# Peptides against a protein of PDB entry 6NYY: the designs that were tried, part 95

Target 1, 212 residues: chain A of PDB entry 6NYY
Amino acid sequence: KHFEQAIERVIGGLEKKTQVLQPEEKKTVAYHEAGHAVAGWYLEHADPLLKVSIIPRGKGLGYAQYLPKEQYLYTKEQLLDRMCMTLGGRVSEEIFFGRITTGAQDDLRKVTQSAYAQIVQFGMNEKVGQISFDLPRQGDMVLEKPYSEATARLIDDEVRILINDAYKRTVALLTEKKADVEKVALLLLEKEVLDKNDMVELLGPRPFAEKS
Target 2, 212 residues: chain A of PDB entry 6NYY as posed
Amino acid sequence: KHFEQAIERVIGGLEKKTQVLQPEEKKTVAYHQAGHAVAGWYLEHADPLLKVSIIPRGKGLGYAQYLPKEQYLYTKEQLLDRMCMTLGGRVSEEIFFGRITTGAQDDLRKVTQSAYAQIVQFGMNEKVGQISFDLPRQGDMVLEKPYSEATARLIDDEVRILINDAYKRTVALLTEKKADVEKVALLLLEKEVLDKNDMVELLGPRPFAEKS

## One batch from the design tools (peptide; made by RFdiffusion4, then SolubleMPNN)

Design b2_p19_8_s2 (from b2_p19_8, 11 letters changed)
Fold by OpenDDE base, seed 1:
Structure b2_p19_8_s2 (fold): chain B 212 residues (1-212), chain A 19 residues (1-19)
Amino acid sequence: as target 1 above (212 residues)
Amino acid sequence: SKLETIKELHEQSRSSTIS
Protein backbone atom coordinates (compact mmCIF):
# COMPACT_ATOMS: atom_id res chain seq x y z
CA LYS B 1 0.00 0.00 0.00
CA HIS B 2 2.54 2.67 1.02
CA PHE B 3 4.93 1.61 -1.72
CA GLU B 4 2.18 1.66 -4.35
CA GLN B 5 1.14 5.11 -3.18
CA ALA B 6 4.72 6.28 -3.42
CA ILE B 7 4.98 4.96 -6.97
CA GLU B 8 1.67 6.60 -7.85
CA ARG B 9 2.94 9.87 -6.45
CA VAL B 10 6.14 9.66 -8.46
CA ILE B 11 4.36 8.69 -11.67
CA GLY B 12 1.10 10.62 -11.47
CA GLY B 13 1.99 13.40 -9.10
CA LEU B 14 -0.19 14.55 -6.26
CA GLU B 15 -3.88 13.87 -6.48
CA LYS B 16 -5.62 17.11 -7.30
CA LYS B 17 -8.49 16.48 -4.91
CA THR B 18 -9.39 20.11 -5.48
CA GLN B 19 -10.08 19.64 -9.18
CA VAL B 20 -13.74 18.72 -9.31
CA LEU B 21 -14.69 17.49 -12.75
CA GLN B 22 -18.19 18.08 -13.96
CA PRO B 23 -20.21 14.85 -13.91
CA GLU B 24 -20.26 14.72 -17.71
CA GLU B 25 -16.49 15.23 -17.88
CA LYS B 26 -15.95 12.52 -15.26
CA LYS B 27 -18.15 10.21 -17.32
CA THR B 28 -16.12 11.02 -20.44
CA VAL B 29 -12.88 10.26 -18.58
CA ALA B 30 -14.30 6.98 -17.24
CA TYR B 31 -15.26 5.75 -20.71
CA HIS B 32 -11.97 7.02 -22.14
CA GLU B 33 -9.91 5.10 -19.57
CA ALA B 34 -12.20 2.07 -19.93
CA GLY B 35 -11.40 2.09 -23.64
CA HIS B 36 -7.68 1.90 -22.90
CA ALA B 37 -8.17 -0.78 -20.26
CA VAL B 38 -10.34 -3.04 -22.42
CA ALA B 39 -8.18 -2.58 -25.52
CA GLY B 40 -5.12 -3.50 -23.46
CA TRP B 41 -6.95 -6.51 -22.01
CA TYR B 42 -7.85 -8.05 -25.38
CA LEU B 43 -4.75 -7.13 -27.40
CA GLU B 44 -2.08 -9.83 -27.20
CA HIS B 45 0.91 -7.53 -27.48
CA ALA B 46 -0.39 -4.79 -25.22
CA ASP B 47 1.32 -4.42 -21.86
CA PRO B 48 -0.70 -5.85 -18.95
CA LEU B 49 -2.84 -3.33 -17.11
CA LEU B 50 -1.88 -2.75 -13.49
CA LYS B 51 -4.14 0.15 -12.59
CA VAL B 52 -6.66 2.50 -14.15
CA SER B 53 -7.82 5.68 -12.45
CA ILE B 54 -10.16 8.58 -13.11
CA ILE B 55 -8.81 10.59 -10.18
CA PRO B 56 -7.15 13.70 -11.60
CA ARG B 57 -3.40 13.79 -10.95
CA GLY B 58 -1.13 16.61 -11.98
CA LYS B 59 -2.41 17.68 -15.41
CA GLY B 60 -4.10 14.36 -16.18
CA LEU B 61 -7.81 13.73 -15.72
CA GLY B 62 -7.31 9.98 -15.73
CA TYR B 63 -4.56 7.46 -16.33
CA ALA B 64 -3.79 3.83 -16.94
CA GLN B 65 -0.67 2.18 -15.57
CA TYR B 66 0.74 -0.93 -17.14
CA LEU B 67 3.70 -3.20 -16.59
CA PRO B 68 5.98 -2.93 -19.59
CA LYS B 69 7.90 -5.98 -20.63
CA GLU B 70 11.64 -5.58 -20.64
CA GLN B 71 11.87 -5.64 -24.41
CA TYR B 72 14.43 -4.09 -26.74
CA LEU B 73 13.06 -5.37 -30.06
CA TYR B 74 9.51 -4.70 -31.23
CA THR B 75 7.66 -6.27 -34.13
CA LYS B 76 5.16 -4.44 -36.35
CA GLU B 77 2.39 -6.45 -34.69
CA GLN B 78 3.52 -5.40 -31.23
CA LEU B 79 3.72 -1.75 -32.26
CA LEU B 80 0.26 -1.97 -33.85
CA ASP B 81 -1.33 -3.40 -30.69
CA ARG B 82 0.35 -0.66 -28.64
CA MET B 83 -1.07 1.93 -31.04
CA CYS B 84 -4.53 0.36 -30.74
CA MET B 85 -4.36 0.41 -26.94
CA THR B 86 -3.28 4.07 -27.10
CA LEU B 87 -6.25 4.85 -29.38
CA GLY B 88 -8.65 3.00 -27.06
CA GLY B 89 -9.69 6.14 -25.22
CA ARG B 90 -10.54 8.12 -28.37
CA VAL B 91 -12.39 5.16 -29.86
CA SER B 92 -14.40 4.62 -26.69
CA GLU B 93 -15.47 8.27 -26.74
CA GLU B 94 -16.60 7.90 -30.36
CA ILE B 95 -18.53 4.68 -29.69
CA PHE B 96 -20.33 5.85 -26.56
CA PHE B 97 -20.75 9.59 -27.08
CA GLY B 98 -20.63 10.07 -30.85
CA ARG B 99 -18.22 12.94 -30.18
CA ILE B 100 -14.50 13.34 -29.58
CA THR B 101 -12.76 15.47 -26.96
CA THR B 102 -9.35 17.01 -26.41
CA GLY B 103 -8.61 14.24 -23.89
CA ALA B 104 -6.90 12.17 -26.57
CA GLN B 105 -4.28 14.79 -27.50
CA ASP B 106 -1.39 13.04 -25.76
CA ASP B 107 -2.53 9.69 -27.12
CA LEU B 108 -2.65 11.02 -30.66
CA ARG B 109 0.80 12.53 -30.19
CA LYS B 110 2.16 9.15 -29.09
CA VAL B 111 0.43 7.33 -31.94
CA THR B 112 1.70 9.89 -34.45
CA GLN B 113 5.24 9.57 -33.14
CA SER B 114 5.07 5.78 -33.27
CA ALA B 115 3.70 5.79 -36.82
CA TYR B 116 6.43 8.12 -38.09
CA ALA B 117 9.09 6.09 -36.30
CA GLN B 118 7.83 2.86 -37.88
CA ILE B 119 7.90 4.36 -41.36
CA VAL B 120 10.99 6.58 -41.35
CA GLN B 121 13.20 5.04 -38.64
CA PHE B 122 12.43 1.33 -38.62
CA GLY B 123 11.78 0.80 -42.34
CA MET B 124 8.52 -1.01 -41.61
CA ASN B 125 6.54 0.38 -44.56
CA GLU B 126 6.75 -1.37 -47.93
CA LYS B 127 6.01 1.75 -50.03
CA VAL B 128 8.52 3.99 -48.28
CA GLY B 129 10.99 1.11 -48.08
CA GLN B 130 13.95 0.06 -45.97
CA ILE B 131 15.02 3.54 -44.94
CA SER B 132 16.04 5.08 -41.63
CA PHE B 133 16.14 8.82 -40.99
CA ASP B 134 16.45 10.69 -37.76
CA LEU B 135 13.28 12.51 -36.85
CA PRO B 136 13.91 16.21 -36.30
CA ARG B 137 13.89 17.06 -32.63
CA GLN B 138 12.11 20.16 -31.45
CA GLY B 139 14.64 22.99 -31.77
CA ASP B 140 16.86 21.40 -34.38
CA MET B 141 17.39 23.73 -37.30
CA VAL B 142 15.10 22.70 -40.11
CA LEU B 143 17.87 21.05 -42.05
CA GLU B 144 16.90 20.03 -45.55
CA LYS B 145 15.09 16.73 -45.43
CA PRO B 146 17.31 13.97 -46.81
CA TYR B 147 14.43 13.04 -49.15
CA SER B 148 12.32 14.71 -51.83
CA GLU B 149 8.97 16.42 -51.35
CA ALA B 150 7.41 13.47 -53.15
CA THR B 151 8.88 11.16 -50.50
CA ALA B 152 7.65 13.53 -47.79
CA ARG B 153 4.12 13.29 -49.20
CA LEU B 154 4.40 9.52 -49.39
CA ILE B 155 5.54 9.35 -45.76
CA ASP B 156 2.65 11.56 -44.65
CA ASP B 157 0.17 9.43 -46.59
CA GLU B 158 1.52 6.16 -45.20
CA VAL B 159 1.52 7.54 -41.64
CA ARG B 160 -2.15 8.41 -42.07
CA ILE B 161 -2.90 4.96 -43.46
CA LEU B 162 -1.11 3.25 -40.56
CA ILE B 163 -2.92 5.34 -37.94
CA ASN B 164 -6.26 4.80 -39.68
CA ASP B 165 -5.66 1.05 -39.78
CA ALA B 166 -4.87 1.05 -36.06
CA TYR B 167 -7.97 3.16 -35.44
CA LYS B 168 -10.22 0.81 -37.44
CA ARG B 169 -8.78 -2.20 -35.63
CA THR B 170 -9.50 -0.51 -32.30
CA VAL B 171 -13.05 0.39 -33.39
CA ALA B 172 -13.69 -3.22 -34.36
CA LEU B 173 -12.30 -4.51 -31.06
CA LEU B 174 -14.10 -2.09 -28.76
CA THR B 175 -17.34 -2.47 -30.72
CA GLU B 176 -17.13 -6.23 -30.17
CA LYS B 177 -16.27 -5.62 -26.51
CA LYS B 178 -18.68 -2.68 -26.07
CA ALA B 179 -20.42 -4.28 -23.09
CA ASP B 180 -17.05 -4.82 -21.39
CA VAL B 181 -16.09 -1.16 -21.93
CA GLU B 182 -19.42 -0.16 -20.37
CA LYS B 183 -18.85 -2.44 -17.36
CA VAL B 184 -15.37 -1.03 -16.77
CA ALA B 185 -16.54 2.56 -17.19
CA LEU B 186 -19.42 2.11 -14.75
CA LEU B 187 -17.16 0.46 -12.20
CA LEU B 188 -14.64 3.29 -12.61
CA LEU B 189 -17.39 5.80 -11.92
CA GLU B 190 -18.15 3.90 -8.72
CA LYS B 191 -14.63 3.07 -7.46
CA GLU B 192 -12.57 5.73 -9.32
CA VAL B 193 -9.62 3.30 -9.29
CA LEU B 194 -9.44 -0.24 -10.63
CA ASP B 195 -6.62 -2.75 -10.43
CA LYS B 196 -5.88 -5.99 -12.28
CA ASN B 197 -8.02 -7.98 -9.84
CA ASP B 198 -11.04 -5.77 -10.47
CA MET B 199 -10.56 -6.35 -14.20
CA VAL B 200 -10.36 -10.12 -13.70
CA GLU B 201 -13.53 -10.08 -11.62
CA LEU B 202 -15.33 -7.99 -14.21
CA LEU B 203 -14.06 -9.45 -17.49
CA GLY B 204 -12.57 -12.78 -16.50
CA PRO B 205 -8.92 -13.70 -16.81
CA ARG B 206 -6.95 -11.96 -19.53
CA PRO B 207 -7.07 -14.29 -22.55
CA PHE B 208 -3.30 -14.18 -23.02
CA ALA B 209 -0.92 -16.14 -20.86
CA GLU B 210 1.30 -13.87 -18.83
CA LYS B 211 4.72 -14.52 -20.25
CA SER B 212 6.48 -15.40 -17.02
CA SER A 1 12.41 -3.86 -10.24
CA LYS A 2 9.18 -4.65 -12.13
CA LEU A 3 7.73 -1.59 -10.42
CA GLU A 4 10.39 0.72 -11.84
CA THR A 5 9.21 -0.14 -15.33
CA ILE A 6 5.63 0.99 -14.76
CA LYS A 7 4.68 3.15 -17.71
CA GLU A 8 1.71 5.44 -17.74
CA LEU A 9 -0.38 4.88 -20.85
CA HIS A 10 -2.02 8.21 -20.47
CA GLU A 11 0.14 10.64 -18.74
CA GLN A 12 -1.67 13.94 -18.40
CA SER A 13 -4.91 13.90 -20.28
CA ARG A 14 -4.23 17.57 -20.42
CA SER A 15 -7.35 19.37 -21.15
CA SER A 16 -5.80 21.20 -24.05
CA THR A 17 -5.89 24.63 -22.64
CA ILE A 18 -5.71 26.16 -26.02
CA SER A 19 -3.66 29.09 -24.86
Scores: peptide ipSAE 0.037, ipTM 0.662, DockQ to the pose 0.092; fails the geometry check
Fold by OpenDDE base, seed 2:
Structure b2_p19_8_s2 (fold): chain B 212 residues (1-212), chain A 19 residues (1-19)
Amino acid sequence: as target 1 above (212 residues)
Amino acid sequence: SKLETIKELHEQSRSSTIS
């Protein structure tokens, strides 16, 4: 309990217990977080879900917490599933509300960073090829890119393709599991916080063995 | 650190409030 709270403080910041979300906004957050949770539940290479919350913390209105894997090497498949899980919130909003919100900004940033890293750092794109460049850090002078403008355009195009593919995969998954997303969202609106056991009770056991 | 990795993973699912 104390250790979990300490981790939650470090990760989420202080609970904004005084921040009262409008009911419609709270509903949006619940479905957003349910999208992350359900995507993570049904994606093989997603990290195991520990907790889902719609209690605002720091700058976040809600969050899903996962147990990180102690691994240094990632496959394209693992990175794709991670991207899909990260897109789960945005996709859930689209499926249930037919609109998108600014709530997915951080998710889209992470997906964008992952996509660029895959293409530019890890050499995982066939069209761009086996290249590896350091991405400029936030605040570093944009040094001249070691590649042509044509290559830059190719990279940008392939990043969009990769993200769109992940998005479509997530849409397909959460459309198939739409009823599960609804169940999780409704339970979040009731309990505000769900753990792994709540998810098991609601959805059944996660279909993938937890790699210990 | 393991904590940094955990933080990065937890930050991945933050619905950001427009500040």
Scores: peptide ipSAE 0.045, ipTM 0.663, DockQ to the pose 0.173; fails the geometry check
Fold by OpenDDE base, seed 5:
Structure b2_p19_8_s2 (fold): chain B 212 residues (1-212), chain A 19 residues (1-19)
Amino acid sequence: as target 1 above (212 residues)
Amino acid sequence: SKLETIKELHEQSRSSTIS
């Protein structure tokens, strides 16, 4: 208990006990987090869910905690599943509310960064080819791109294709699992915090063996 | 075990960006 709370404080920051969400906002958060949780549950290469919470912490309204895989090498398939999991919140909002919110800003940032890295750092796109460029670090003045404007346009196009493919995959998954997303969201609204055991009780055992 | 928190909904995700 005390150790978990300490880890939670380090990762999530202090609980904002003073931040009272409106009931409709809290509902949106619950379905958003449920989308992430369920996507991660049914994606083979997603990290195992440890905890999901709709209690505001620091700057976040909700969060999920995962056990990262101790791996240094990622396949294209693994990166795709991670993108899909990251899109799970946005997709859940679309499916259940027919609207999107600003809540997915950080998720979209991560997905965008991953897509660019796959294409321009890891050489994972056939059209762009086996290239690797250093992405500008935050704060570095990008003086000159080491590639032509034509290549820049190609990169941008292929990034959009990759993200859209991940989005469509996530829509298909969470549409199939729509009832599961709703179960998780409703239980989140009741308990505010769910762990792996709660997820097992709701959804059954995760269909993928946890790589020990 | 290193816990990665995916901070969603306007939390600066301190989750390890797979760079």
Scores: peptide ipSAE 0.031, ipTM 0.611, DockQ to the pose 0.093; fails the geometry check
Fold by OpenDDE base, seed 3:
Structure b2_p19_8_s2 (fold): chain B 212 residues (1-212), chain A 19 residues (1-19)
Amino acid sequence: as target 1 above (212 residues)
Amino acid sequence: SKLETIKELHEQSRSSTIS
């Protein structure tokens, strides 16, 4: 208990117990986090879920915590599943509410960064090819791009295609598992915090063996 | 560290409060 609370304080900041979400906002957060949780549960290369919460902490309205794998090399398939998991919140909002919110801003930023890195740093796109360029860091003077404007357009197009493919994959998954997303969301609205055991009780064991 | 990766994952699901 005390150790978990200490980790939660370090990771999430102090619980803003004073930040009362409106019921409709809390519902949106619950379905958003349920989308992440369920996507992570049923994607082979996603990290195992440890905890999901709709209690606002720091700048976040909710969060999902995963056990990171001690992995240094990532495949294209692993990066895709991570993108899908990251899109799970946005996709859940679309499926259940038919609307999108600003809640996915950080998720979309991460997905965008991952997509660009895959294409221009890791050489994982067949059309762009085996290239590796340093992405300008925030605040670095954008020195001359080491590629043509035609290549820049190609990169932008392939980034969009990759993100859209991840999005469609996530839509397909969460549509198939729609009842599970709803179960998780409803239980979140009741308990505010779920752990791995709650998820196992609700959904059954995760279908992928935990690679130790 | 495992903690850094956990922090990154916690930051992933941050529905930003419009302050």
Scores: peptide ipSAE 0.037, ipTM 0.670, DockQ to the pose 0.146

Design b2_p19_8_s3 (from b2_p19_8, 10 letters changed)
Fold by OpenDDE base, seed 2:
Structure b2_p19_8_s3 (fold): chain B 212 residues (1-212), chain A 19 residues (1-19)
Amino acid sequence: as target 1 above (212 residues)
Amino acid sequence: SLEETIKELHELSKSSTIS
């Protein structure tokens, strides 16, 4: 308990118990987090869900926590599933509300960073090819790109394609699992916090064996 | 670092900038 709370404070910051979300906003958060949770549940290469919460912490209105695997090497498939999981919140909002919110800003940033990394750092795109360039860090002077403007445009296009493919995959998944997303969202609205056991009780066991 | 990017990917924190 104390250790978990300490970890939660480090990860999420202090609980903003005083932040009263409007019921509609809380509903949006619940469905958003349910989208992440369900996407992670049914994606093979997603990390196992530890906790999902709609209690505001720090800058976050909700979060899903996963057990990260200690791995240094990632496949393209693993990165795709992670992108899909990250898009799960936005996709859930689209499916259930027919609208998107600013709540996915950080998710989209992460997805964008992952997509660029795959293409320009890991050489995982066939059209761009086997290239590896360091992405400018926030605050570094944008040194001259080591590639042409044409290559830059190609990179940008392929990033969009990759993200859109991940988005479509996530839409397909969460549409198939729409009832599960709703179940999780409703239970979140009731309990505010769910753990892995709650998810198992609600959805059944995760279909993928947790690699120890 | 890639590790930092990956760590950031693991932190699925919904930061709603309440403006």
Scores: peptide ipSAE 0.047, ipTM 0.692, DockQ to the pose 0.240; fails the geometry check
Fold by OpenDDE base, seed 3:
Formats: sequence, C-alpha cells, structure tokens
Structure b2_p19_8_s3 (fold): chain B 212 residues (1-212), chain A 19 residues (1-19)
Amino acid sequence: as target 1 above (212 residues)
Amino acid sequence: SLEETIKELHELSKSSTIS
C-alpha cells in the first residue's frame, strides 16, 4: 500500500483531491478512459492494462497505465494497435456522446508524432518509400527540410491516411465492444479506479495470452 | 526516440485544459 502510493505520487503527481469534476465531465472522463482500456484489452499488440483511473492527478483528469514489454523492435502492426489504443478515448467520446472534447489533445499529439515517425523515420510507408529523416526537435531551428515541398505534401497526406485508418479501426473495435466500454465506464464511475483483476471480472480474461 | 514516444503512449493521461 505505502509503496504503491509512493509510486503513484511519483508517476501521477499528487492527487488533486480538491479538483471536483462536474458530474458530466466525470462521465466524459470515465467513458474516455474506458475507451482506452477496452481498446487496449482487445488489441493483440497493445500493452496489457495495469490500472485505469478517473481520479484527477496533476494536469490529467484520468489515466490508463500499461505494463510495457521490454521491446526494442516494433512492427507496423504493433504501432498501429498502439495508435488505436491511444485513439480509444476520442473514439469512445464520439460513440457515446456524439461530440468530441479537448481531452484527447495529448492523445492526438502522440498519435500524430507516431504517424510521422513511422513515415519519415522508419520508412514504413510504401508511397513515401524507404526514407529516414530526423524530425525537427521542438526548439531546433527548422533546418531546411531535406525533401521537396511535393514530398512534404505527400508525407502530410500519408500521415493523415494512417491516422484515419487507425481511427476507423478503433471505431470498428469499440462499436463491436460498445457494451464492454459502457460496463467499464459505469464501474469507473462507481469505483474511480480499476485494476487488471476488475477488468478480468468484468470482461473476462484478456483474449491474448501474455507472451511471457 | 521511438522508445520515448512509446513511453509517452503508455502514459495515457487525459489532460484537461484546466484553465
């Protein structure tokens, strides 16, 4: 207990017990986090869920924690499933509320960064080809792009296609699992924090064997 | 690094713009 709380304080910051979310906002957070959790549960290459919480911590209103595998090499399929998991919150909001919120800003940033990295760093896009360029770091003077404006437009188009494909895949998944997303969201609203055991009790065992 | 991006992906934090 004390050790877990200490780790949670280091990772999540101090519980802002004082941030009382309005009931509608808390509901939005619960369904958003449930979207992440359920997407991660049913995507083969997603990391296993450890914990999901709707207790505000630091700047976050909710979070899902996953156990990363010690993996150094990632396939295109693995990166896609990770993108889908990251989009799970936004997709859940769309499915259940028919509206989107600013809550997915960081998720979209991460998805955008991953998509650009796949295309321009890892050479994973057939149209752009087997290229690898360093992405400008935040604060580095945008050195002249080592490619033409035509290539820049192609990259931007292919990034959008990749993100849209991940989004559509996530919509399909969470639509199929809509009842499970609702179960998780409702239980989050009750308990505020769920662990892996809660998820197993609610959804059954994760369909993908933890590759030890 | 990809590793950093992936580590960031593991922190699925819903940041509210608490203005």
Scores: peptide ipSAE 0.039, ipTM 0.687, DockQ to the pose 0.223
Fold by OpenDDE base, seed 1:
Structure b2_p19_8_s3 (fold): chain B 212 residues (1-212), chain A 19 residues (1-19)
Amino acid sequence: as target 1 above (212 residues)
Amino acid sequence: SLEETIKELHELSKSSTIS
């Protein structure tokens, strides 16, 4: 209990009890977080869900917390499932509301960063090839890229393809599991916070064995 | 560094809806 609360404070910051979301915004957040939760539930290589909340904390309107594995090596398949989980919120908004919001900005940033890392740092793209370059950090002098403008365009194109593939995969998954996303979203609107046990009660046991 | 990239990947274990 105390340790979980400490982790929550570190991850989410202080609960902003003073931030009152409009009912429609709270609904959007609930479906967004439900999208993350359900995507993580049904993706084999996603980290197990610990907690999902629609209580505003710090700059976040809601959050999903996962138990990260102490893992130093990631496969392309693992990175794809993580991208899909991260896109789950945006995809849920599209499926249920037919509109997108600014709520996915941080998710899209993370997905973009992961896609560039896969292509430029990890050499995981066949067209770009077995290359590894450091990604420019914010504030680093834009040194001349160690590759041609043609290679830059190729990288940008392949990043877009990778993200779009992850997006389509997530759309397919959450469309199949649409009823489950709705169940989670509705329960979030009632309880504001769900844990792993709530998810098991709603969806049944996670279909993937917890690799100990 | 690889370590920084791994840390960034671990941050993906946290999703947040932001305004």
Scores: peptide ipSAE 0.127, ipTM 0.719, DockQ to the pose 0.652; fails the geometry check
Fold by OpenDDE base, seed 5:
Structure b2_p19_8_s3 (fold): chain B 212 residues (1-212), chain A 19 residues (1-19)
Amino acid sequence: as target 1 above (212 residues)
Amino acid sequence: SLEETIKELHELSKSSTIS
């Protein structure tokens, strides 16, 4: 309990007990977080879900916590599944509400960063090729790009393709699992916090063996 | 770094843009 609360404070910040969400906003958060949780549950290379919450903490209205694997090498397939999991919230909002909110801003930032890294740092795109450039860090003077404007356009196009492919994959998954997303969202609205055991009770055991 | 990117991917948070 105390250790978990300490970890929660480090990851999510302090509970904003004073932030009362409107019922419709709370519903949106529940379905958003359910999208992340269910995507992570059914994606082989996603990290195991530890906790999902719709209690506002710090700047977040809700969050999902995962147990990262001590992994140093990632495949293209693993990175794709992680992107899909990250898109799960936005996709859930689209499926259930037919509208999108600002709630996915940080998710989209992460997905964008991952896509660029795959293409320009890890050489994982066939059209761009086996290249590796350092991405400008926030605050680094934008030194001259080590590649042409034509290459820049190619990179931008391939990033969009990669993100769109991840998005479509996530739409397909959460459409198939739509009933499961609904179950998780409804239970979140009741309990506000779910753990791995709640997910097992609701959805059954995760179909992928936890790689020890 | 890859490590930083990975760490960011591990934290799924819904942040409301506090206007």
Scores: peptide ipSAE 0.041, ipTM 0.696, DockQ to the pose 0.239; fails the geometry check

Design b2_p19_8_s4 (from b2_p19_8, 12 letters changed)
Fold by OpenDDE base, seed 1:
Structure b2_p19_8_s4 (fold): chain B 212 residues (1-212), chain A 19 residues (1-19)
Amino acid sequence: as target 1 above (212 residues)
Amino acid sequence: SLLETIEELREASRSSTIS
């Protein structure tokens, strides 16, 4: 209990009891978080969901918490599933509302970072090839890129392709599981916080064995 | 680093405010 609360405080910050979301915003958040939760539930290489909340906290309107596996090596397939899970919120908004919101900004940042890392650090793109360059950190003087402008364009194109592929995969998944996303979203609107047990009750057991 | 990028992905997904 104390450890979970500590993690919650670190991840979510203090609950903003004073921040009242409009009903439509709260609905958007619920479906957004439900998208993350359901994507994570049905993607083999996604981290298992621990908690999902639509209670506004210091840094966000909602959050999904996962139990990361202690893993040092990631496959391309694992990174793709993680990208899909991260896109789950945006995709859910598109499926249910036909519109996108700013709620996915942090998710898109993470997906973008992952895509660039896969292509320019991990050599996981066939067109770009087996290269590894350090990504400039925010505030680093962008010294001359160690590659040509043509290579830069290629990288940008392949990043977009990778993200779009992840997006399409997520759309396919959450469209198939649309009823499950709705069930989770509706339950979130009722309870505001769901845990793994709530998800099991609602969706059945996660179809992937928890590799301890 | 790989670890840093992965760690960022492991952070809780957060619905951002417009602010």
Scores: peptide ipSAE 0.034, ipTM 0.656, DockQ to the pose 0.312; fails the geometry check
Fold by OpenDDE base, seed 5:
Order: sequence, then structure tokens, then C-alpha cells
Structure b2_p19_8_s4 (fold): chain B 212 residues (1-212), chain A 19 residues (1-19)
Amino acid sequence: as target 1 above (212 residues)
Amino acid sequence: SLLETIEELREASRSSTIS
């Protein structure tokens, strides 16, 4: 208990007990987090879910926590599934509410970073080719790009394609699993916090072996 | 170490507030 709380504080920040969400906002958060949880459950290369919460912590209204696999090498397929899981919240909002919110800002940032890294650092895009450039770190002087404006445009186009493909894949998945997303969201609204065991009880065992 | 374990944990996906 104390150890888990310590980890939660480090990852999620301090619980904002004073932040009361409106019922509609709380519902939005529940479905958003349910989207992450269900996407992660049914994507082979997603990290195992540890906890999902709709209790506001720090700057977050809710969160999903995952246990990363001890791996150093990632395939394109693995990175795609991770992107899809990260898009799960946004996609859930679209499916259930027909609208999108600002809640996915951090998720979109992560997806964007991953897409750029795949294309310009890992050489995973056929059109851009086997190249690897350092992405500007936060605070680095924007040095001149080591490539032409034409290459920059190509990179931007291919990033959009990759993200859109991940988005469409996530839409297909969560549409198929729409009933499961609903179940998780409703249970979140009741319990506010779910763990792996709650998910197993609700959805059955995760269909993929947890690679230790 | 506890710190190593925490550092190894993936950053949680968060529903963000407008700050």
C-alpha cells in the first residue's frame, strides 16, 4: 500500500482532493481512461495495465499506469501498438461522445514524439529512408536542420500518415470492443480506481501472456 | 532500488487539465 502510493505520487502527482469535476467531465474522464485501458488490454505489444484512475492527481484528471516490459529493442509493430494504446483515450471520446476534448493533449504529444522518432531517428519509414537525426531536445537551440526543406516536408507528411494509421487502427479496435469500454467506464465511475484484477474480472484474462 | 523501480515505470497516460 505505501509503496504503491509512493509510486502513484511520483507518476501521477499529489491527489487533488479539492478538485471536484462536474458530472459530465467525470464521465468524459472515465470513458477516456477506459479507452486507454481497453486498448492496452487487447493490443499485443502494449504494456500491461497496472492501474487506471479517474481521481484527479497533479495536473491530470485521470490516468492509466502501465508496467513496461524490460526490453531495449522495439519493432515498428510494437511501437504502433504503443501509439494505439496512447490514442485510446481520444478515440474513446470520439466514439462515445462524438466530440474531442483537451484531455488528450499529453497523449497526442507522446504520439507525435514517437512518430517523429520512428521516422527521423530509427529509420523506420521507407520514403524517408535509413536516416537518423537527433531531435531537438527541450532547451536545445534549434540548430539548422541537417536536411533540406523538401525532406522536412516529407517527414511531416509521413508523420501524419503514421499517426493517422495508428488512429484508424485504434478506432477499429475500440469500435469492436465498444461494449468493453463501456463496462470499464461504468465501473470506473463506481470505483474511481481499477487495477489489473478488476480488469480480469470484468473482461476476462488479458489475451496476451505477460512477458516478464 | 525503489528509485530504480520507479524510474523503470512508464509514465502514466494522463487526462490533462488546461493550466
Scores: peptide ipSAE 0.038, ipTM 0.642, DockQ to the pose 0.134; fails the geometry check
Fold by OpenDDE base, seed 4:
Structure b2_p19_8_s4 (fold): chain B 212 residues (1-212), chain A 19 residues (1-19)
Amino acid sequence: as target 1 above (212 residues)
Amino acid sequence: SLLETIEELREASRSSTIS
């Protein structure tokens, strides 16, 4: 318990007891986090869920924590499932509220970074080809791009395609599992924090064997 | 170090944060 709390504090930051969300905002957060949780539950290559919380911590209003796999090599399929899991919050908001919020900004940033990395660093796109370029870091003077403007446009197009594919996959999944997202969201509103056991009680065992 | 492990866990395990 003490160790888990310490990890939670480090990962999530200090609980912002002073940050009181309005009921409607709290509901939005609950469904957002439920989207992440359920997407992660039903995606084979997603990391196992450890905890999901709608208690504001640090700069976040809610979070889903996963157990990282000791893995050094990632397949395209694994990266796609991670993208889908990351999009789960935004997709849940769309499905349940028909609106999107600013809450997914960090998620979209992560997805965008992943998509660019897959295409320009890992050579995972057939149209762009087997290339690997360093992405400019924030603050690096954009020196001459190592590729043509035509290649730049191609990269941008393929990034959008990849993200859209991940988005559509997530929409399909969470639409199929809409009732499960609802169950998780409602329980989050009651308990504010759910763990893996709560998820098992709600959804049944995760359909993928945990690599021990 | 425990701190390094925690930082690694933070980066690796933090799947979503609504900011």
Scores: peptide ipSAE 0.035, ipTM 0.610, DockQ to the pose 0.337
Fold by OpenDDE base, seed 2:
Structure b2_p19_8_s4 (fold): chain B 212 residues (1-212), chain A 19 residues (1-19)
Amino acid sequence: as target 1 above (212 residues)
Amino acid sequence: SLLETIEELREASRSSTIS
């Protein structure tokens, strides 16, 4: 219990019990987090879900916690599934509300960072090729890019393509699993916190064996 | 490091409040 709480504090920050979300906002958060949860549930290379919460913590209105695998090497397919899972919240909002919110800003940042890393650090894009450049850290003076403006444009285009492909994949998945997203969202609105067991009871066992 | 980038990506998905 204490260890879990410590991890929750590290991941989520301090519980802001004082932040009373409006019912509509709480609903949005529930469906957002349900999107992450369901996407992660049905994506093979997504990390196993540990906890989903719509209790505001720190700067977050909700969160989905996953068990990180001790993995140092990632395939392109694994990174794609992670991107899809990360987009699950935004996609859920689109599917259920026909609108998008600012709630996905952090998710989009992560997806963007992942996409750029795949293309310019890991050499995972065929058009850009086997290149590896360090991405400027936030706050570092952007030294002159070691590539031409044309290459920069190509990179930007390929990043967009990659993100859009991940987005479309996520839309397809969560559209197929729309009923599951709704079930999770509704249960979140009731319980505010779900664990893996709740998800199993609701959706059945995760179709992918947890790689121990 | 690649590890740091991946670790940053592993952070729990947080729905951000508009600060």
Scores: peptide ipSAE 0.054, ipTM 0.655, DockQ to the pose 0.300; fails the geometry check

